# Peptides against a protein of PDB entry 2AZE, part 147

Target 1, 148 residues: chain A of PDB entry 2AZE
Amino acid sequence: AQECQNLEVERQRRLERIKQKQSQLQELILQQIAFKNLVQRNRHAEQQASRPPPPNSVIHLPFIIVNTSKKTVIDCSISNDKFEYLFNFDNTFEIHDDIEVLKRMGMACGLESGSCSAEDLKMARSLVPKALEPYVTEMAQGTVGGVF
Target 2, 101 residues: chain B of PDB entry 2AZE
Amino acid sequence: GRLEGLTQDLRQLQESEQQLDHLMNICTTQLRLLSEDTDSQRLAYVTCQDLRSIADPAEQMVMVIKAPPETQLQAVDSSENFQISLKSKQGPIDVFLCPEE

## One batch from the design tools (peptide; made by RFdiffusion4, then SolubleMPNN)

Design b1_p22_6_s4 (from b1_p22_6, 9 letters changed)
Fold by OpenDDE base, seed 3:
Structure b1_p22_6_s4 (fold): chain B 148 residues (1-148), chain C 101 residues (1-101), chain A 22 residues (1-22)
Amino acid sequence: as target 1 above (148 residues)
Amino acid sequence: as target 2 above (101 residues)
Amino acid sequence: SPFLQAVETYKQNIAKSRAALA
């Protein structure tokens, strides 16, 4: 009885760990797709323009975005060396990392929300190694979660 | 019996986890390759137009923050406190505004 | 620069906003 109980505890621990790793893997896949897609887009755009964009017109990764209503009053304090920033808002704000920005740009092909067209899915598959293609397909179908 | 069943389940779960680990290693390897590719990093950028598609500067103030690695970020968003604190140890933090047009 | 605007510009905008609300 005690042995079975110990194994049940171990089973539950492993199940939770697998669940966490599944989520992490999905995020890694999305990051890979988004990044490669972004690079591909920009490469194509620069080729078409026959020149890179002006240096001060682009933001390179990594970055974060903070957005709030234009009506929001912001108090900003900056240290002399710019090592420390303090922002005080009088209303709510949003923070987004660069990956989230890429997702919202459609760089992850809608795979993150299950809104993946046939063309989007084709693009997504083309941006990952063969070993990951089945998982991408499962993500698009919303069938991720089963045990291998 | 129950013991045999549990033992078998654990073996199957171990195999599943190993498969996940393998796939994750593939992903991380791909990401590392991208990070090590100079041309890819040069092309890893977004434009003002991209940011406008996320949060329209006509309605939203959009701030871009470029912070060195290991920068500490503290954010509080409650009815009584709306605050963001950034503390860097490796260099200056850059903040930019996305213009409306 | 149309996009990359320095912190000083941001600070100025905040100052202007504060003045407008005062």
Scores: peptide ipSAE 0.017, ipTM 0.858, DockQ to the pose 0.034; fails the geometry check
Fold by OpenDDE base, seed 1:
Structure b1_p22_6_s4 (fold): chain B 148 residues (1-148), chain C 101 residues (1-101), chain A 22 residues (1-22)
Amino acid sequence: as target 1 above (148 residues)
Amino acid sequence: as target 2 above (101 residues)
Amino acid sequence: SPFLQAVETYKQNIAKSRAALA
């Protein structure tokens, strides 16, 4: 009947929304792990060195990275107030946000690709609240796809 | 019947979504706490060595861009045009180069 | 700082190829 059809439409709508939220949650978890792991790493490093790094030797978040072949010719136009930049390249380039950089650094413990060792998983779990640990485990196992 | 089955499915999906919302709220709260913690933000940095690990300046030029919030970024990467445009409304944009060594 | 030096070098290179934006 029409009522059943309406409910079926709603069911599909909710399934799609849940799928989207699952993806969002996974990204949020990865961000949290990456940030906390980065902070932990740097804290430990500074403690070992007994001093913070020189202020101008580090790049604080947020940032973006642009990389291209060292052979790429780059032309740059900059406004006087530095509010506007225009870069022209003669070859392809890549842009990465800070989170992607952290992932490539291993700060997300390989969880982003499902490539977690036992130690990686242990680290990942330790960097999230207890309520999120089961989901981290599911991410590592690749079993998040289903509705729970 | 079919109606009862669908109704039950929707209730289960509602519970699942509520659980997801709860977990997402926990995550966003944790991220907000990190962003508000001065010590955490002080320690939220990468080094040139880190950048070299993901894009070696021996082969790649690595440029770092720090821009104020709400900065507009437009990028074109095609066979005929390779361009990045940045427009800030809240302050100057800083561009850094990661040294080769 | 090698990083600062690289930044300054890059700024100089940019200045050489800089054009005014409309």
Scores: peptide ipSAE 0.020, ipTM 0.860, DockQ to the pose 0.034
Fold by OpenDDE base, seed 5:
Structure b1_p22_6_s4 (fold): chain B 148 residues (1-148), chain C 101 residues (1-101), chain A 22 residues (1-22)
Amino acid sequence: as target 1 above (148 residues)
Amino acid sequence: as target 2 above (101 residues)
Amino acid sequence: SPFLQAVETYKQNIAKSRAALA
């Protein structure tokens, strides 16, 4: 009985670790898809335009976005060397990292929410190595955690 | 019995974890390849139009922050305090606003 | 709070993004 209890504790420990790794893997897959899809989109757009966009019109990764109402008053304090910034708002704000921005742009093909169309899924699969395709399929179906 | 079942479960979980590790290594390799490809890095950008699709500058102030690696970000959002603090150790932080069209 | 947790997640994601593209 005691031996079984010890093994059950170990089992639970491994299950939790696997769950964490699954989440990490899913995020890595989404990042890969989003990055490759973004690059592909921009490459095509530049080819069609026959020139790159103006340098000041684009934002290269990495970055973060802060947004708030236009009515929000913002006080900004900056150190002399610009190493430190302090923003004080009189109302609520939102923060988004670059990956979240890409997801909202649809660069992850809706895979992050399981909202992939057939075409979205096809695109997602085309942007990952063959070994990852089954996992992408599971993510789209919401069946992650099945038997490996 | 119970012991045999648990032992078998642990073996299966070990195999599953090894498979996950393998897949994660593949992902890491792919991301590394992207970092090594200068053309991909050049093309890894969003436009102001992209940002407007997420938060319209007509209604929202959109601020972009580009900070060096390992920059510390602290934020407070409560009824009495709304604050963002940024501290970089590797260089200056760039902040700009998305223009309204 | 969910907000503070999200901030921590963003920090981690930013670090991963930089590692991936730099």
Scores: peptide ipSAE 0.019, ipTM 0.860, DockQ to the pose 0.080
Fold by OpenDDE base, seed 2:
Structure b1_p22_6_s4 (fold): chain B 148 residues (1-148), chain C 101 residues (1-101), chain A 22 residues (1-22)
Amino acid sequence: as target 1 above (148 residues)
Amino acid sequence: as target 2 above (101 residues)
Amino acid sequence: SPFLQAVETYKQNIAKSRAALA
């Protein structure tokens, strides 16, 4: 009985670990797709323009975005070495990391929300190694999470 | 019996986890390759047009923050406080504002 | 660490940042 109880605890522990790894893998896949898609887009755009964009017109990863109403008053305190920043707002704000920005741009092909067209799914599959394609398909179908 | 069943379950879960680990290794390797590729990093950027597509500066102020790795970020968004605190350990923090046009 | 709390400095920095991205 005690042995069975110990194994049941271990079983639950492993199930939780697997669940966590599944979540992590999904995020990693989305990042990979988003990054590769972004690079591909920009490469194509630069080829079409026959030149790179002006240096000050682009923002390289990594970054974060903070947005708030344009009417929001923002007070900023900066340390002398610019190592520390303090922003005070008089109203609500939003923070988005670069990956979220890429997702909202559609760089993850809608895979993050299960909003993939057939073409989006095809693109997503093309941006990952063959071994990951089945998992991408399951993500698009919302069927990830099965444990054997 | 129950013991045999649990033992079998654990073996199956072990195999499943090994498969996940393998896939994660593949994915991590791909991301590492991207990070090491100079051309990819050169092309890993967004434009002001991209930012406008997700938050229009006509209505929203869009601030871009570039901070070194391991930078600490603390955010409070409540009825009493609206605050963001940043503390870098590896270098200066850069802040940009996306123009309306 | 001491913070610089100059409103004008902040405004100038923001203006410079905006101009850089324009």
Scores: peptide ipSAE 0.018, ipTM 0.859, DockQ to the pose 0.029

Design b1_p22_7_s1 (from b1_p22_7, 7 letters changed)
Fold by OpenDDE base, seed 4:
Structure b1_p22_7_s1 (fold): chain B 148 residues (1-148), chain C 101 residues (1-101), chain A 22 residues (1-22)
Amino acid sequence: as target 1 above (148 residues)
Amino acid sequence: as target 2 above (101 residues)
Amino acid sequence: EKVYNFTITNEYLFSNIPSLKL
């Protein structure tokens, strides 16, 4: 029947929306874990040093990085007001945002790639509210998905 | 029947999505609180050593871009041209290089 | 030629753009 067909289409639409939200939630969880882990690391480091690092020795969030070969020639054109930049490279380059940097630093405890040790998982769980802990566990096991 | 089954499925999916929305709200609330916490923001930094750990300046240079929200970034990849274009609408953009050591 | 367009949002804590490797 036409009504059943309409409901089946709606069912599929909702399933897809849920899937998209699951992906978004996982990323948000990783952001939370990575950020809190970073702050915790830096707090501990500053306590051990008994002072904060020099201002020009650190890069505060948010930021983006561009990396390329040390041999790459880069030409830069900057507007007078610094609102516009144009970089020309004679070779390939990479662009990464801050959360990607944190993930590669291990701040997300390997949860993003399924390489989470038992200790990493314990750390990850400790950095989220209790309501999110089951989801973190599922992420580590690679079992996130389906209808819950 | 089939209609009743589909109707039940949709109700279950609605409940599932509501649970998911709840978890997302918890998470976004935590992120917002972190963004508003002065102490957390003070400690929200990486070092050049951190960047060297993921991109060794001995072999690669690392350029840092700090741009205000809604800045447009365009990258061009061609055999004849490799470009990055930045256009801000809300203020100046800061670009600097991480030292090798 | 490939052209990639991103918008730096800085929503919440991070810049929020995809990684790109040319």
Scores: peptide ipSAE 0.583, ipTM 0.933, DockQ to the pose 0.884
Fold by OpenDDE base, seed 2:
Parts: C-alpha cells; structure tokens; sequence
Structure b1_p22_7_s1 (fold): chain B 148 residues (1-148), chain C 101 residues (1-101), chain A 22 residues (1-22)
C-alpha cells in the first residue's frame, strides 16, 4: 500500500513536470514561428522597396513596450549612467514584451489561440523543422497533451 | 497487479518526457541558430506602424524599453501611485517613445 | 498595493516577461 502510494505521488510529480515542459515547448515553438515570420515579412518588404527602412524607424528585438493613455502624465528619473529608471504614472498602464507584440501582429499565425486558418497552419508548419510539425498541428487543434 | 501497473505507467511517462525533451532540444537549437544568424538579427525588427496597429496612438502612447539581460523591472499598482522601476546590471537602458505620426 | 517583479532575460531571441495590465 505504501509502495503504491509512493509511486502515485511520483506519477503526479512527473505529470506536472510534463505539463510544464509542454507549456515551455509550445511557447518556444511560437517564438520560433513568430521570429521567422517577422524576418520573412521584413525581408520581403525590403526587397519590394529595394531599400532597408530608415535606421531610426525600426525597433530591433529584444524590446518591451509600455502603453498608457496619451493623457497620462509620466515623470521619469534616470541615473547618470542610464542603469536605473524610475517612471511615475498618474494612471494605469500596460506592459507587453516583444513576443506578445508579435503575437498580436499575427506573426504566430494565430497558433497561440488555436485560431489558425488552413493557410495560417500551412505557414506555421513551414516555419518549423519537420519533427515539430505534428506538434504544431496539435496546437492548432487544441489537442496537445491529450494522451495524459 | 496495481504495483506493476503503476511501474509501467511511470516508465511510459518517462518515455513521454524524453520525447518532449527531444522536441525541445530541436526547438532551442533552431532558436540558437537564429540568434547566431546576422541577417536574421538585422531583419528582426518591428516598426512604429506595427506598434500603432496594436496600440492606437490617437488614444495611447507607446514607450519602448530596450534593456540588457538580467535587468530588473518592478511595477507598482496602487490607488495612489503607478510606477515602473528599471535596474540594469549589465549596461545602459534605452527608452524612447513611438511617435503618433 | 500590488508589486510585480520581473527579470528581463533576453533568453534566445525575446525579452521574456509576462504581460501586465494594471
């Protein structure tokens, strides 16, 4: 009885670890797709324009954005070496990292929410190694982890 | 029996985890290759237009933060104050605004 | 009052912090 109980505890431990790894893998896949899709988009755009964008008009990864009402008053204190920043807002704000921005731009093909069209899924599959394609398909269907 | 069944389940879970690890290794390898490709890094950017598309500057301002790794970000949400604190240990932080036009 | 602490990792390609909406 005690032996079986110990194994059941271990089983639960492993299931939780697997669940965590599944989440990590899904995020890594989304990152790969979003990044490659972004690069592809920009490469095509630059080729069509026959020139790169102005240097000061683009924001390279990695980055974070903060958005708030244009009427929000922001006070900023910066250290001399720019190692420290302090922002005070008189209203609420939002923080988003670069991958979140890319997802909202559609760079992850809607895979993050299982909102892939057939064309979106085709694009997503084309941006990952063959070994990851089945997992991408499962993500699109919302069936990841169904075996557990 | 029950013991044998649980033991078998654990072995199967181990195999499943190993498969996940394999897929993760493939994925991280691809990400590393992308990080090492200079052309990809050159093209890894968004525009102010992109940011405007997700946060309309007619109503929202967008501030961009570029910070080195291991930078600490603290956000405070209180009825009295809303605050963001940034502390870097590896270099200067760059902050700029995305223009409305 | 709620305090949120993040560490910007820049692991691989991205900043890697969760979204926050106050």
Amino acid sequence: as target 1 above (148 residues)
Amino acid sequence: as target 2 above (101 residues)
Amino acid sequence: EKVYNFTITNEYLFSNIPSLKL
Scores: peptide ipSAE 0.584, ipTM 0.933, DockQ to the pose 0.893
Fold by OpenDDE base, seed 1:
Structure b1_p22_7_s1 (fold): chain B 148 residues (1-148), chain C 101 residues (1-101), chain A 22 residues (1-22)
Amino acid sequence: as target 1 above (148 residues)
Amino acid sequence: as target 2 above (101 residues)
Amino acid sequence: EKVYNFTITNEYLFSNIPSLKL
């Protein structure tokens, strides 16, 4: 019947939406874990050093990085007000945002790639509210898709 | 029947999505709280050493871009040109090079 | 030629753009 067909279409729509939200939630959780872990690391480091690092020695979030071979020639033009930049490279380059950097630093405890040891998982769980702990566990096990 | 089964499935999916939305709300709330926490913001940094750990300056140079929200970034990949353009509307863009050790 | 356009959102805590490797 037409009504059943309409409901089936809606069912598929909802399933896809849930799938998308699952991906979004996983990324949000990783962001939270990575951020809190970074803050914790830096807090501990500053306590051990008994002082904060020099202002110009650190890069605060948010940021983006561009990396390329040290042999790459880069030509740069900048507007007077610094609102516009143009970089020309004679070779390939990579662009990464801050969260990607944090992931590669291990700040997400390897949860993003399923390379999460028991200790890493314990850390990850400790960095989220209690309500999110089960989901973190599911992420580590790779079984999130079976929940919804 | 088929109709009843589909109706039940949709209700179950709705409940699942509501649970998912709840978790997302918790997570976004935490992120907002972190953004409002002065101590967290002060400690939310990486060092050049951190960047060197993921991009060895012996082989790679690392350039850092600090840009206001809504800044447009365009990258071009062609055999003739490799290019990055940045255009901000909310303020100046800061670009600096991470030095080698 | 491939052109990639990103908008730096700085939503919440991060810049939020996809990684790109040319």
Scores: peptide ipSAE 0.584, ipTM 0.932, DockQ to the pose 0.884
Fold by OpenDDE base, seed 5:
Structure b1_p22_7_s1 (fold): chain B 148 residues (1-148), chain C 101 residues (1-101), chain A 22 residues (1-22)
Amino acid sequence: as target 1 above (148 residues)
Amino acid sequence: as target 2 above (101 residues)
Amino acid sequence: EKVYNFTITNEYLFSNIPSLKL
């Protein structure tokens, strides 16, 4: 009886761990897809333009963005060595990292929100190793955890 | 019995987790390879137009932060002050605004 | 007052911090 109880606790622990790993894997897959898709887009664009864009016209990964109303007053203090910044806003703001930006750009093919078209899913599958394709399909269908 | 059933469940879960670990290893390997690929890194960029597409440029300003690893970011939400604090340990932080078109 | 603390990791390819909307 006590042994069974211990195993039930272990079962629950493993289920939770698997759930966490599933989330981590999904994010890693999205990162891979988004990154490769971005690179592919830019490569094609540069080929069409026959040259890279001006260096100061692009923002390389990694980066973070902060967006707020144009009417927001921002006060900034910077240390002499630029190791420290302090921004004060008189209104709310949003912070987004680079992968979030890429997702919103559609670089993850809508896989992150379950809004993949057939074409989106085809693209997503093409940007991962063969071993990951089934998982991408499961993500698109929302059935990743169906086995458990 | 219950014991046999639970034992079987745990074995199945272990197999599932092992498969998951394998997939994660494949994925992390791919990401590492991408991080080491010079051409990919050169092409890993967005434009200000891209950023404007996700934040209405007519109403929003977009600030870009490029910080070295292990930089601490603190955001404060209070009725008295909305604040972002950045503290790096490995080098200078670069902050700039995306200009309007 | 709500305080959010993040660490920019830059692990692999990305900054890796959660989105925040105040």
Scores: peptide ipSAE 0.587, ipTM 0.934, DockQ to the pose 0.898

Design b1_p22_7_s2 (from b1_p22_7, 10 letters changed)
Fold by OpenDDE base, seed 1:
Structure b1_p22_7_s2 (fold): chain B 148 residues (1-148), chain C 101 residues (1-101), chain A 22 residues (1-22)
Amino acid sequence: as target 1 above (148 residues)
Amino acid sequence: as target 2 above (101 residues)
Amino acid sequence: EKVYNFTITNEFLASNVPSLKL
């Protein structure tokens, strides 16, 4: 009947929305883990060094990274107030946001790529509230994706 | 019947979505707590060594961009154009270079 | 608005762009 057809459409709509939210949740979890892990790392490092690093030796979040070959020629135009920048490259470049940098640093414990060891998983679990631990486990096992 | 089954499925999907929303709220709360914690923000930094792990300055030039909120970034990376445009409305943009050593 | 135009070289970067201190 038409009613069943309508409900099937709605069902599919909800399934897709849930799938999207699952992806969003996974990203949020990864961000949380990465941030907390970074803070923990730096706290420990500063404790061992008995001082914070020099101010100009670190870059605080948020930031963006741009990298290109050292052979790349770059033309730069900057407004007087530094509100506007224009970079022209003669070759390809890469842009990375801070979250991607943290992931590549291993701050997300390899959870993002399915390379999470038992120790990594333990760390990841320790960096999230208890309510999120089961989901972290599912992420590590690759069992996230199904509708629950 | 089929209708009853679908109705039940939709109810279960609603509950599942509510659970997801709850978990997401927990996550966003945690992230907000991090953003509001002065010590956490002070410790939320990377070093040049960290950046080298992303792109080795021996081979790559590594540029760091610090921009105010709502700064617009437009990038073109094609065979004919390689360009990055930055436009801020809230303050100056800072650019840093990660040295090779 | 005044615009500054530069070709970014190692020399330019060293002189005009802050370098992280290690």
Scores: peptide ipSAE 0.024, ipTM 0.867, DockQ to the pose 0.035
Fold by OpenDDE base, seed 5:
Structure b1_p22_7_s2 (fold): chain B 148 residues (1-148), chain C 101 residues (1-101), chain A 22 residues (1-22)
Amino acid sequence: as target 1 above (148 residues)
Amino acid sequence: as target 2 above (101 residues)
Amino acid sequence: EKVYNFTITNEFLASNVPSLKL
């Protein structure tokens, strides 16, 4: 009886761990898709233009975005060596990492929100190894982890 | 019996976890390959137009922060305090402003 | 360049004041 109880506790622990790993895997898949899609987009664009974009027109990953109203007053203190920055705002601001930016750009094909068209899903599948395609499909359907 | 059932459940969960681990390893490998590919890294960029899709500079000030790995970012966004602090350990931090169209 | 509601302070600075890019 006690052994069974111990195993039940272990079962629950494993279920939680699996849930965590599912979340991690989904994020990794989204990152992979987003990155590859971005690279593909830019490669195609450069080929069409027959040249790379001007260096001052692009921001290479990784980066962080901060945005606020144009009316917001920002005070910035910077160390001499630029190792330290301090920004003070008089109003609210937003922070976005590069992955979030890519997602909002549609680079993850709407897979992150389950808003994939058939074309989006096809693109997403094409950007991952074959072994990951079934999981991409499950993500699009919102059925990941249905067995658990 | 109950014990057999639980044992079977745990075995199934173990197999499921192993499958997840395998898939995660595949993903990690792919991401590593991307990071090691010079051409991919060269093409891993966004434009000001892309950033405008996130926040329109006509209405929002858009600031881009490029910082070395392990840079500490502290942000406070409340009615009492609006602040961002950055502390790098590996090099200088660069900050860019995205101009309006 | 465009004017923004952005003030660079020298709280951590000595003689030079770094500027933002782009």
Scores: peptide ipSAE 0.021, ipTM 0.863, DockQ to the pose 0.031
Fold by OpenDDE base, seed 2:
Structure b1_p22_7_s2 (fold): chain B 148 residues (1-148), chain C 101 residues (1-101), chain A 22 residues (1-22)
Amino acid sequence: as target 1 above (148 residues)
Amino acid sequence: as target 2 above (101 residues)
Amino acid sequence: EKVYNFTITNEFLASNVPSLKL
């Protein structure tokens, strides 16, 4: 009775924790794939060009992107030490972190949306340790959590 | 009975969580290795061409914000408020513009 | 503490904000 109720509470707690960890793991896998794919792309590009890109032509991770219409007026306040920024826009804006940028670039091979081609999935699998390959496959199929 | 069934379920969930923890450890290890590899970090960059795939600078102003770890970011995008606030604790914040060229 | 207030314009950005170059 009471013992069963206590175990039911614990069961629910564990299920929620597992669900949270699954989400975290999926994000970590996507980050790993995206980072490795980006590095690989750039390595090949630099090899093809026989030189690195100009230093002011690239943005190293981490970064944040903010975009808005070119007609948007942006008022900016900056502290003397540049520790604080305040941007006021007169219209809507978008904000993206570097991971989202990489995903939109296709660096995560479409795995984030389950939109992997066979080639995309092959690439994704090749960028993770063997132990993670089955999970990558599950993510591509949208079947993660089926056992839980 | 019911108690035995619940006990068994909890054991199974524990095993499942342990498997997840193992996979997460593998994944975090890989990310750490990437972080510690100087060549990988050197190559961990995007170009303006990449950013144009997100927002075309011909139509959009694209700002890049480089901030130290643990920088607080507050963003409000509503009908009455359009604001981004940045507050770092470890150093200065840099802002760049992606040009239309 | 000094606080700098400005409106971001093309002119200001060109003068005060670094731009990526390809």
Scores: peptide ipSAE 0.023, ipTM 0.865, DockQ to the pose 0.035
Fold by OpenDDE base, seed 3:
Structure b1_p22_7_s2 (fold): chain B 148 residues (1-148), chain C 101 residues (1-101), chain A 22 residues (1-22)
Amino acid sequence: as target 1 above (148 residues)
Amino acid sequence: as target 2 above (101 residues)
Amino acid sequence: EKVYNFTITNEFLASNVPSLKL
């Protein structure tokens, strides 16, 4: 009885760890797709334009976005060496990391929200190694973890 | 019996976890390759047009923060306090504003 | 360490903070 109880505890521990790794893997896949898709898009655009964009017109990863209403009053304190910033807002704001921006741009092909069209799924599959394609398909179908 | 069943379950879970680890290694390898490719990093950018897709500068102030690794970002967004604190240990923090089109 | 206090305004941003320009 005690042996079975010990194994049940271990089973639950492993199940939780697997669940965490599944989440991490999905995020890694989304990042890979998003990054490759972004690079592909920009490469194509620059080729078509026969020149890169102006230097001050683009933001290279990594970055963080903060947005708030244009009516929001923002007070900022900045150190002389620019090592420290303090922003005080009089209203709510939003923070987005670069990955979230890429997702909202559609760079992850809607895979993050289960809104992949057939074309989106085809693109997503093309941006990952063959070994990951089945998992991408499962993500699109919402069937990840079905074997657990 | 129950013991045999649990033992088998644990073996199956171990195999499943090993497969996950393998797939994760593939992903991290691909991401590393991207980070090591100079051309890819040169092309890893978004535009103001892209940012407008998530927050319209006509209605929203859009601020871009570029900071060195390990920079601390602390934010408070409540009815009583709205604050963002940034502290870098490795270099200066750059802040940019996306203009309205 | 000196800390500069300012309200984020268009004037300040134009003079002290880089802005993106397409």
Scores: peptide ipSAE 0.024, ipTM 0.866, DockQ to the pose 0.036

